Peptides against a protein of PDB entry 4KTY. Designs and how they scored, part 174

Target 1, 266 residues: chain A of PDB entry 4KTY
Amino acid sequence: YVLNDIGVIFYGEVNDIKTRSWSYGQFEDGILDTCLYVMDRAQMDLSGRGNPIKVSRVGSAMVNAKDDEGVLVGSWDNIYAYGVPPSAWTGSVDILLEYRSSENPVRYGQCWVFAGVFNTFLRCLGIPARIVTNYFSAHDNDANLQMDIFLEEDGNVNSKLTKDSVWNYHCWNEAWMTRPDLPVGFGGWQAVDSTPQENSDGMYRCGPASVQAIKHGHVCFQFDAPFVFAEVNSDLIYITAKKDGTHVVENVDATHIGKLIVTKQI

## One batch from the design tools (peptide; made by RFdiffusion4, then SolubleMPNN)

Design b2_p24_7_s3 (from b2_p24_7, 15 letters changed)
Fold by OpenDDE base, seed 1:
Structure b2_p24_7_s3 (fold): chain B 266 residues (1-266), chain A 24 residues (1-24)
Amino acid sequence: as target 1 above (266 residues)
Amino acid sequence: MRPTKEVIEKFYKEVSEKVKEKKK
């Protein structure tokens, strides 16, 4: 989880799983220097750099450009006029070296690019890390652990009222560390995500969230456990907005979200 | 990957069809 410099990222759909190679290059010249530079840009104190909890949380914030002029600018508009299309990247090295040289955010990334660069960052700093792909991943915008889908009386989705979204797939990272700030048993793999999705205490970041805690339904632990839990286990709530302004729950689907979670086995 | 407008619309259509079928 630290020594491999080439990996495989799963993507596509649950019925058509695809793989792509990704070069992490954590041992290539200039990459460690760039990772240290990223922490310098974050103004991270030296004492915190030895703590994988702090490092992974800072990395989650800094791999995306939001808030702090971090590494990657996200784009999903399929234009990409002022940079490189996300699909053109084949590894982390070119992105990180470009960031170090230009000292400006690199354009553009999507989830697998964010996850790839973040994986390099973690491994470069000695934190065991892997990429996880979740199919039918929920994006909960209102932090209620549910995905509310609003319907018109005719059964069509009301896109104006429906704020939550379902991704066909989403990639994030798991980092291995002890969690002395949590009860015994909630160390090990921690979910961390650098794709800018929701604000977490003033910054676009996510994690570390204990995978074991989430599996056991504990969403009260730091950091961002409710959001990660919702990504993998949200119920779909179908709500009909009636003409009289009342809302009626028509159906609940507890099986659709998080149907398949895949990671490379080493 | 963040779904394109087309993917979202396809999903909403499928959801709508399932809901309509259950209402019958």
Scores: peptide ipSAE 0.088, ipTM 0.694, DockQ to the pose 0.634
Fold by OpenDDE base, seed 3:
Formats: C-alpha cells, structure tokens, sequence
Structure b2_p24_7_s3 (fold): chain B 266 residues (1-266), chain A 24 residues (1-24)
C-alpha cells in the first residue's frame, strides 16, 4: 500500500468492469517535496503533519483546486480547452510536478485522476492508501441519505428539480489509520475523497470517514460519514412532481446504489 | 466518473423506462 508505485484503477460500469493503469510515482524525484509543498500551501502546522487524520483531511481538500488553489481543477463538461483532458493522464507525477512548478491548479481532473493523485499524496507521506471504485455511486446534495429523483407526470426525469445524481462509477480513497477520536473499533480503513462533491465544514473535502462505521450504519462519526454512507447505500426515491405542486413518491429502490465496490488487493 | 451529461441522460432514460414499465 505504500511501496507499490503502479496501480490499477477500476472504472466503467457494473456489468462492464474496466481497468486502467495508474502510475503513482511516490518515489519519483520532486514528488515528496511537492506533497510537502501542498501541505505548506494549506498552511498546515507542523504539529499536524504527523497526524494522518489531519493530513488526509487536508489532502482531500488540497488535491482539488476549490477553495484553496489546490492541485487539480475538475471538469465534467467534455470541454478541456485550457488543459489536459482527464483521460489523457496516466499517473500522478506529471500533475504534481506541474503544480509545484506553476504553483497554479492543474487542468483537468475527474474522479480517477483525483483519486490517483490523492493516493500518491497519502502514500508519499507514509499513509497506507488504496483507491476504491463504487459502481452506481450516489451523490447526495441534500444530506438526507437518499437520492431524490423527480419525475414528470409522463415518467421522464425532471432534471431541473433533480439535484441529486447517480454516477455510473466513482473513485475515492481509503487510508489506513487509527482513530483515537472515535470509539474503539472504528480505526483501520478510512474513506477520503478529493473529488469536489460537497462542502464539508466550509470546504470541498471529504473524510476521513470510518469504513467500519459506515459499514455498520454509524453515520454520526466524523468526518462526513453521512455523505460517504449515502454514496454507497442510498435509496433511490422516485418522486412525481405534479402540476399542482404536490409530490408523490412513486417508487423506492434500495438496491440500485452501491452494487459493487472494488479495490485492488495487495 | 462524475456523470457526463451523456451518462446522466442515459441514467435518466433508463430510470424513465423503468418507471414507465412499472406503470403499465
């Protein structure tokens, strides 16, 4: 989890799982320096840099450019005129070195790029980390632990009303650490995500959220456990928005989200 | 992947089809 500098990232669809290679390059020249630079840019105190909880949380914020001029600018509009298309990246090294050199956010990333760079960051700093792929990943914008899909009376989705979204797949990271801030048993793998999705206490960041806590439905534990829980275990609520302004729940699908979670075994 | 517009549209289409099928 720390020594392997080449990885495999799962993507695609649940019925058509694909893999891509990703070079983490945590031992390449300049990468450690860049990771330290990232923490410097975050204005992270030296005392906190030895705490994997703080480091992973800062990393989740800083790998994305939002809020803090972090490493990567996300783009999902298929227009990448001012940078590199997310699919063109093959590893973390070029991205991190460009960030260090230019001191400006690098364009562009999507989930696997964010996860790849974040994995490098964590491993470079001695935190065991892996990338996980969740197929049919929910993005809960309302923090209500469900996906509200609004439908027109004809059964078509009302995209204007539907704020929540389901991703065919999403990649994030798990980092290994103790959690003395949580009850006993909730250490180990912690979900952390640098893909900018939702605001967490003032910044686009996510985690660390105890995987064990999430697995057992403990969403009250810091950080961002409800959001991560929703990503893997949201119910799809189909709501018909009637012309008279009333909402009717047409269906509930508890099986659609989180059909498969895949990570590389080392 | 954050669903591209195409992925979202595909999902919405699938959802719509499922809902319509259930209503029949």
Amino acid sequence: as target 1 above (266 residues)
Amino acid sequence: MRPTKEVIEKFYKEVSEKVKEKKK
Scores: peptide ipSAE 0.093, ipTM 0.693, DockQ to the pose 0.664; fails the geometry check
Fold by OpenDDE base, seed 2:
Structure b2_p24_7_s3 (fold): chain B 266 residues (1-266), chain A 24 residues (1-24)
Amino acid sequence: as target 1 above (266 residues)
Amino acid sequence: MRPTKEVIEKFYKEVSEKVKEKKK
């Protein structure tokens, strides 16, 4: 979890699982310095840099470029004219070194790129970390722990009303740490995510959220447990928006989201 | 996933088809 500098990232579809190699390169020249630079750019106090809770939360914010000119600019429009296509990256080293050299966000990333770079960041700083792939990952953007799919009376999706979305897959990280800020038993693996998805107290960041808390439905625990819970366990709610303005729940699918969560066990 | 317009539209189409099938 710390010593491995090459990993495998799962992606694709639940019925067609794919893997790609990723070089983390946490021991390569300049990488540790770059990780320290990232924390410098975040204006992180020295006292907090030894706290994995703070470090992982800052990392989740800084690996993406939003808010703070962090490491990676996300792009999903298949137009990558001003940078490198996400699929062209093979590891974290080039990205981090470019960031350090240019002092500007690197273009472009998607979830596995964010997760790869974030994994390097965590491991470089001595935090055990791994990448997790969730197939049929929900993106709840209204914080109601469900995916609201609005339908027209004819059964077609009303794209104007439907704001929530489902990823075919999403990659994020789990970091190992104690959680003295939580009740006993909720340390260990913590979900952290650097892919910019939702605002968390003013920044695009996510976690650390206790995996044990999520597993047992304790969504009240910091940080961002409701969002992470929704990613893996939200119900799909199909709502017909009638012409008269009334909403009718047509169906509830409790099996679609989070069908498979995969991570490498060292 | 690429949450591009095309991907989203594909998803919505699939959802719509499932709902329509259930209504039959």
Scores: peptide ipSAE 0.097, ipTM 0.690, DockQ to the pose 0.681
Fold by OpenDDE base, seed 5:
Structure b2_p24_7_s3 (fold): chain B 266 residues (1-266), chain A 24 residues (1-24)
Amino acid sequence: as target 1 above (266 residues)
Amino acid sequence: MRPTKEVIEKFYKEVSEKVKEKKK
């Protein structure tokens, strides 16, 4: 989780699981310096740099470019002008070194790229970390722990009303740490995510959220536990929006989200 | 942020098909 400099990232679909190699390169020349530079850009105080809770939360914010001119610019429109397509990256080293030299966000990333770079960042700073892939990953936009799918009367999805979305897969990270800020038993693996998805108290960041807490439904525990819980355990609520403005729940699917969560044991 | 348009459209299509089948 710290020493392995080459990894495997799972992607694709639940019925067609695929793998790709990723070079983390946490021991390569200039990478540690770049990770320290990232924390400098975040204006992180020196005392906080020894706290994995603060480091992982800052990392989740800084690996994406939003808010703070962090490392990676995300793009999902299949138009990657002025940069590198996300699929062209094979590891973290080139991305981090480019960021350090240019002092500008690097284009472009998607979830596995964010997760790969974030994994390097965590490992470089001595935090055990791994990449997690969730198939049928929910994105709860209205923080109600469910996926609201609005339908027209003809059964087609109303994309204007439907704010929530489901990813075929999503990659994020788990970081190992103690959680003295939580009750006993909720240390260990913590979910952290650098892919910009939702604003968390003023910044696009996510975690650390206790995996044990999430597994036991403790969504009140910091940080961002409700969002992470929704990613892996949301019910799909099918709602018909009638012409008269009324909403009718047509169906509830509790089996669709989080069908498979995969991580490599390193 | 959100997934690619293709992924979203595929999901919406699948949802729509399931709902239509249940209504029949």
Scores: peptide ipSAE 0.116, ipTM 0.706, DockQ to the pose 0.855

Design b2_p24_7_s4 (from b2_p24_7, 14 letters changed)
Fold by OpenDDE base, seed 2:
Structure b2_p24_7_s4 (fold): chain B 266 residues (1-266), chain A 24 residues (1-24)
Amino acid sequence: as target 1 above (266 residues)
Amino acid sequence: MRPTKEEIEAFYKEVSKKVKEHKA
């Protein structure tokens, strides 16, 4: 998890799983220095830099450019005229070195790019890390642990009311650490995500969320466990918005989200 | 990866179809 400098990222669709190589390059010249620079830009106290909980949380914020002029600018509009298309990146090294030299956010990333760079960051700092791909990943905007799909009375989706969305796939990271801030048994793999999705206490960051806690439905545990739980286990709630302002649940689909979670076991 | 606008529209169309079929 720490020593492997080349990885495989899963993507595509659940019925057409694809793989791409990603060079993490955690041992390349200047990469560790860049990771330290990232923590410097975050104004992270030296005492916190030895704590994987703090480091992974700061990393989840700083790998994206939101809030803090972090490493990567996300773009999903297929307009990449002012940078590099996300698909053109083959590894973390060029991104991190560009960030270090320019001292400005690098354009552009999507989930696998964020996850790739974040994986390098974690591994550089001695935190065992891997990339996880979730197919049919939910994005819960309402923080209600479900995806609300609003329908017109005729059964058509009301796209204006429907805020929640489903990713065909999403990539994030799992980092290995002890969690002395949680009950016994909730250490080990922690979900962390640097793709800017939701605001977590004032910043676009996510985790560390205990994978064991999420697996056992303990969404009350810090950090961002409800959001991560929703990504992997949201029910789709189909709600008819009546003209009188009443809402009626028409159907519930508990099988759509989180159909497959893939990670490389090392 | 975020779905394209067209993929979202296709998804909503499928959802609508399923809902209508469930109501029939």
Scores: peptide ipSAE 0.126, ipTM 0.743, DockQ to the pose 0.624
Fold by OpenDDE base, seed 1:
Structure b2_p24_7_s4 (fold): chain B 266 residues (1-266), chain A 24 residues (1-24)
Amino acid sequence: as target 1 above (266 residues)
Amino acid sequence: MRPTKEEIEAFYKEVSKKVKEHKA
């Protein structure tokens, strides 16, 4: 999980799984220096740099450009006129070296690019890490652990009332560490995500969230466990908005979200 | 990856179809 400098990222659809190669390049010249520079830009205290909990949380914030002029600018509108299209990247090295030389955020990334760069950052700093792809990943923006789909009386979706969204797939990272801040048994793999999705205590960051805690429904543990839980386990709630202003739950689908989670052991 | 507008519309169409089938 640390030594392999070339990986595979899963993407596509649950019924048409695709793979792409990604060069992490954690041992390439200038990459360690760039990772240290990222922590310097975050104003991370030297005493914290040995703590994988703090490092992974800072990394989740700094790999995205939001809030702190971090590494990557996200774009999802298919307009990439001021940078490189997310699909054109083949590895982390060029992105990190461009960031170090320009001292400005690099354009552009999407989830697999964020996950690729974040994986390099973690591995470069000696934290075992892997990329996880979740198919039918929920984005819960109101922290209710469900995806609300509002319907008109005719059964058509009301896109104005429906605020939650579903990704066709989403990529994030798992980092291996002890969690002395949690009860015994909740160390090991921790979910961390650098794709800017939701604000976590004032910044666009996510994790570390204990994978074991999430699997056992312990969403009260730091950090961002409810959000990560929702990405993999949200129920789809179909709500009819009636003309009289009343809301009626028509159906609940507990099986749609998180149909397949894929990771390669590298 | 964020779905395209067309993919979102296709998803909503599928959802609407399933809901209508469930109500029938």
Scores: peptide ipSAE 0.082, ipTM 0.680, DockQ to the pose 0.615
Fold by OpenDDE base, seed 4:
Structure b2_p24_7_s4 (fold): chain B 266 residues (1-266), chain A 24 residues (1-24)
Amino acid sequence: as target 1 above (266 residues)
Amino acid sequence: MRPTKEEIEAFYKEVSKKVKEHKA
């Protein structure tokens, strides 16, 4: 998980799983220095740099440009006029070196790019990390652990009543660490995500969230466990918005979100 | 990856169809 400099990222659809190669390049010249620079830009104290919990959380924030002029600017508008299209990246090295050289956020990333760069960051700092792809990933905006789909009385979807969204796939990272801040048994793989999705205590960051805790429904544990839980296990809640302003739950689909979670076993 | 607007619309159309069929 630390030694492999080339990886495979899964993407596409659950019925048409695709793979792409990604060069992490954690051993390439200047990459470690760039990772240290990232922590410097985050104003991370030296004591925190030895703590994988703090490092992964800071990395989650800093790999995206939001809030802190971090590494990558996300773009999902399919324009990409002022940078490199996310699909054009083949690895982390060019991105990190550009960031270090320019001292400005690099354009542009999407989930697999964020995950790729974040994976490099984690591995450079000695944190075992892997990329995880979740197919039918929920994006919960209101922290209710469900994906709300509002329906008009006629059965048509009203897309304006929720900010929740389902992604065809999403890539994030799992980082291996002990969690002395959590109950016994919730160490190991921790979900961390640098794709700017939701604000977590003032910054666009996510994790580390204990995968074991999430698997067992323990969403009360830091950090961002509810959000990660929702990504992989949200129920689709079909709600009819009545003309009188009342909401009625019509159906619950517990099978749609998180249909497949894929990671390379190393 | 965030689905395209068209994919979202297609999904919502399918959902709407299923809901209508279930309510009928």
Scores: peptide ipSAE 0.092, ipTM 0.694, DockQ to the pose 0.628
Fold by OpenDDE base, seed 3:
Structure b2_p24_7_s4 (fold): chain B 266 residues (1-266), chain A 24 residues (1-24)
Amino acid sequence: as target 1 above (266 residues)
Amino acid sequence: MRPTKEEIEAFYKEVSKKVKEHKA
């Protein structure tokens, strides 16, 4: 995990799984310096830099530009003016070196770009890391562990009321570490995500969340376990919003979200 | 990746169809 500088990222759809190569380049000149610079920009103290929990959490915040002028600006509008389209990136090196040189956020990223850069950051700092692709990933905006789809009385979706969204796929990272802050057994792989989705304690960051805890339904542990759990295991709740202001649950689909989670076995 | 507007609309159309089929 730490030694491989080239990886494969899974993307596409559950019925049409695609792969793309990604160069992590964690050993290339200037990359370690840039990763240290990222932590400097985060004002991370020296004592925290030896703690993979703190490093991964800071990294999840700093790989995105929100809040802290971090590495990548996200864009999903297909315009990509004043930058590089997310699909044009082939690796982390150019992005990180541009960030180090310009000292400004790099445009633009989407989930696989965020995950690629974050994977480089983690590996460069000696944290075993991998990219995970989740097909039909839920984005729970209200942290209620479900995806609410509001319907009109005619059965059509009310897009104005429906805030939650389903991604065709989402990429995030898993980082290997001990979790002395958690009960025994919840170390190992931790979900971390640098794609700006939701605020976590005032910043766009996510994790580390224990994969073992999430797998066993334990969402009470830090950090952001409810959000990560929702990404992989949300029920789709179809709610009819009646004219009288009442809500009626019409259907629950527990099978749509998290149909396939793929990671490279190394 | 965030679905395109067309993909979202297609999804919503499918959802609507399923809901209508379940109500029938």
Scores: peptide ipSAE 0.126, ipTM 0.742, DockQ to the pose 0.584

Design b2_p24_8_s1 (from b2_p24_8, 15 letters changed)
Fold by OpenDDE base, seed 1:
Structure b2_p24_8_s1 (fold): chain B 266 residues (1-266), chain A 24 residues (1-24)
Amino acid sequence: as target 1 above (266 residues)
Amino acid sequence: MDFSKVHEESMKLFQKLRKEALEK
């Protein structure tokens, strides 16, 4: 989880699982320097750099360009005119070295690119890390632990009434660390995500959230556990918006979200 | 903010940690 510099990222659809190779290159020349530079840009003191909780949280913020001119600009518009299409990247090294040399955010990334670069960052700094792919990943925008799907009277989805969305797949990271800030038993794997999805205390970041806590239904522990829980376990709430402005729950699907979570066993 | 000193000290720290990890 620290020494392996080549990985596999799962993507695609739950019924058509695909894999891509990704070169992490955490030991390549200039990569450690770049990871330290990322922490410099985040204005981390030396004491914080030795704390995997702080490092992973800062990394989740800084691997994306939002708020702080971090490493990667996300784009999902399929234009990519001012940079490299997300699918053209084959590893983290070129991205990180470009960031270090230009001192500007690199264009462009999507979830697997963010996860790949973040995995390099974590491993480079001695934090065991892996990429996790969740199929039918919920993006809960209103923090209600539900995925609201609004339906028109004809049964078609009205995407204008909610900001909630379901990704066909989403990639994030799990980082291994102790959590002395949490009750005993909630150390180990922590979910962290650098794909800019939601604001967490003023910045687009996510985690570390205890995987054990989430698995046991504990969403009260820092950081961002409700959001991560929702990604993997949200109920789909189908709501019909009536002409009178009332909303009626038509159906609840508790099985769709988080249908398959895949990670490489290394 | 000048982080040159912090960067240098951090580099020394992580190089040491890497060396120790590889020797195990």
Scores: peptide ipSAE 0.378, ipTM 0.854, DockQ to the pose 0.011
Fold by OpenDDE base, seed 5:
Structure b2_p24_8_s1 (fold): chain B 266 residues (1-266), chain A 24 residues (1-24)
Amino acid sequence: as target 1 above (266 residues)
Amino acid sequence: MDFSKVHEESMKLFQKLRKEALEK
């Protein structure tokens, strides 16, 4: 994983899976310097830089521009007048080198761009990493481990009441590391996500969350396990808001979220 | 904040780690 400098990212729909090539370029000139610069901007001490738990967590924060003027500005409104549209990027190198030279966040990214750049960052720093695509990926906004979808009486979604959302697909990263801060058996792959989705203890970051812990429902394990668990295993709760102000649960779908999780081997 | 020294030391560290990774 560390040595592979080109990859494939899965995207699209669960019934129409698509692939996109991505050049990581972790060994290209200036990339290591840039990754260290990212850690400099995060004000990481030297001891922290040797800890993959801290590095991956800081990376998840710093690859996005929120809070700390990190690498990438996200945009999902199809207006990219002040930068490069997310779909135009083909790899991490240009993004990272632009960040290093300009010392300003690079515009623009979406989930696969964040994941691509983050993958380069991790691999560049010797952390085995891969990109994971989750189809029907939940975004739990209220931290209740379920997707509350509020409906009008006509069956349409009430967007004002519905705070939770579902991505058709979402990309994040898994990083390989030991977790001495967790019980035995919960090292290995750790979910980390640099796409700014939710605030985690004061910053837009996510992980590392033990994949094994998530698989076994151990959402109490640091970091951000409830959020990652919800991404892959939330129930959809359809709630109708009645005219009298009451809420009625009309349906529960336990099969919709996390229908398919895909990652490239190697 | 001046991180030049930290940057230099970390560069040495990760260059070493990358070299070791290439040998595996």
Scores: peptide ipSAE 0.264, ipTM 0.806, DockQ to the pose 0.011
Fold by OpenDDE base, seed 3:
Structure b2_p24_8_s1 (fold): chain B 266 residues (1-266), chain A 24 residues (1-24)
Amino acid sequence: as target 1 above (266 residues)
Amino acid sequence: MDFSKVHEESMKLFQKLRKEALEK
């Protein structure tokens, strides 16, 4: 909701759901200017700035620092010596203002920080937006719509061969817009994600992907529908990598990914 | 715990889930 400047973000574990407040501050001084600056840094044409499809896609790219010196540097190594730990942020305002003043990416963010800043960006530009938390969120690394978990012959997970991963929770955004580029019925909420996970046509960005399309298994629609679909619906495929190089599927688990998706009602 | 579990933690999760599946 565009008028709400304070929100709640869900995080934690599926069996231990937690909430944290987040100040979006879309009406605070300098924030709109910063959002416009972000689009300037993206070299976005003025003609595109009125199109929420283009704006949200650019935003998903620019809220992360990868590729384009965007707003936030992600870090998950639990060592945040050269910036602010992700958990220390309480809102978007300080991050955006620091970015505007320094003209350099701000350290550091994780998914809820990315989602919080991105939510501010969208709302500031008049795009209705909300944060969504997905528990057991899959990160499909090879775009095959499944989680390939490789096991040693003894049954232990081979972490070196296993490239796919699952977040205990992951936050992204949904933005409300019409989708004239899609068939009728696939407007409304669109999934967009600024947390750098996978490249999409050369940049770390994600969406807008029609929530309705994803919900009904239509992964052929732009943008990044397969990735978003995998986040919420992929099966866990346990594969034994034999010493002779052969692979044997040992088990398929379709019950864990996307076990719970939570968002604040508008 | 505020942070999301990434690769290594997900591997541990997979191991746990696999073990649980075998015990059922």
Scores: peptide ipSAE 0.321, ipTM 0.837, DockQ to the pose 0.545
Fold by OpenDDE base, seed 2:
Structure b2_p24_8_s1 (fold): chain B 266 residues (1-266), chain A 24 residues (1-24)
Amino acid sequence: as target 1 above (266 residues)
Amino acid sequence: MDFSKVHEESMKLFQKLRKEALEK
């Protein structure tokens, strides 16, 4: 989890699982320097750099360009004229070295690119890390631990009312660390996510959230446990917006989200 | 803020840690 410089990322659909190779290259020339530069840009003191909780949280913020001119600009609109299409990246090295050289955010990334670069960052700094793919990944943007899907009377989704969304798949990271800030037993794997999805206490970042806490429904544990919980275990609430302005719950689907969570076992 | 010294000390630290990890 630290020494492997190549990996496999799962993507696609739950019924059509695909894999892509990714070169992490955490030992390549200039990569450690770049990871330190990322922490420099985040204004981390020396003591913080030795704390995997702080490092992973800062990394989740800094791997995306939002808020702090971090590493990667996300794009999902299929318009990549001002950079590299996300699918063209094969590893983290070129991205990180470009960031170090230009000192400007690199265009463009999507979830697996964010996860790949973040995985390099973590491993480079001696934090055991892996990429996790969640199929039917929920994006709860109102922190209610459910996905509110508003339907028109014809059964079509009302995109104006529906703010929550479901990804066919989403990639994030798990980082291994002790959590002295949590009760005993909630160390180990921590979910961290650098894909800019939601604001967490003023910045687009996510985690570290204890995987054990999430599995046991402890959503009150820092950091961002409700959001991570929702990604893997949200109920879909289908609400029909009636013409008279009333809302009626038509259906609840507790089985759709988080159907499959895949990570490469090493 | 100048982080040149912090960067240098961090480099030394992580190089040492990495070396130790590779020796195990």
Scores: peptide ipSAE 0.379, ipTM 0.858, DockQ to the pose 0.011

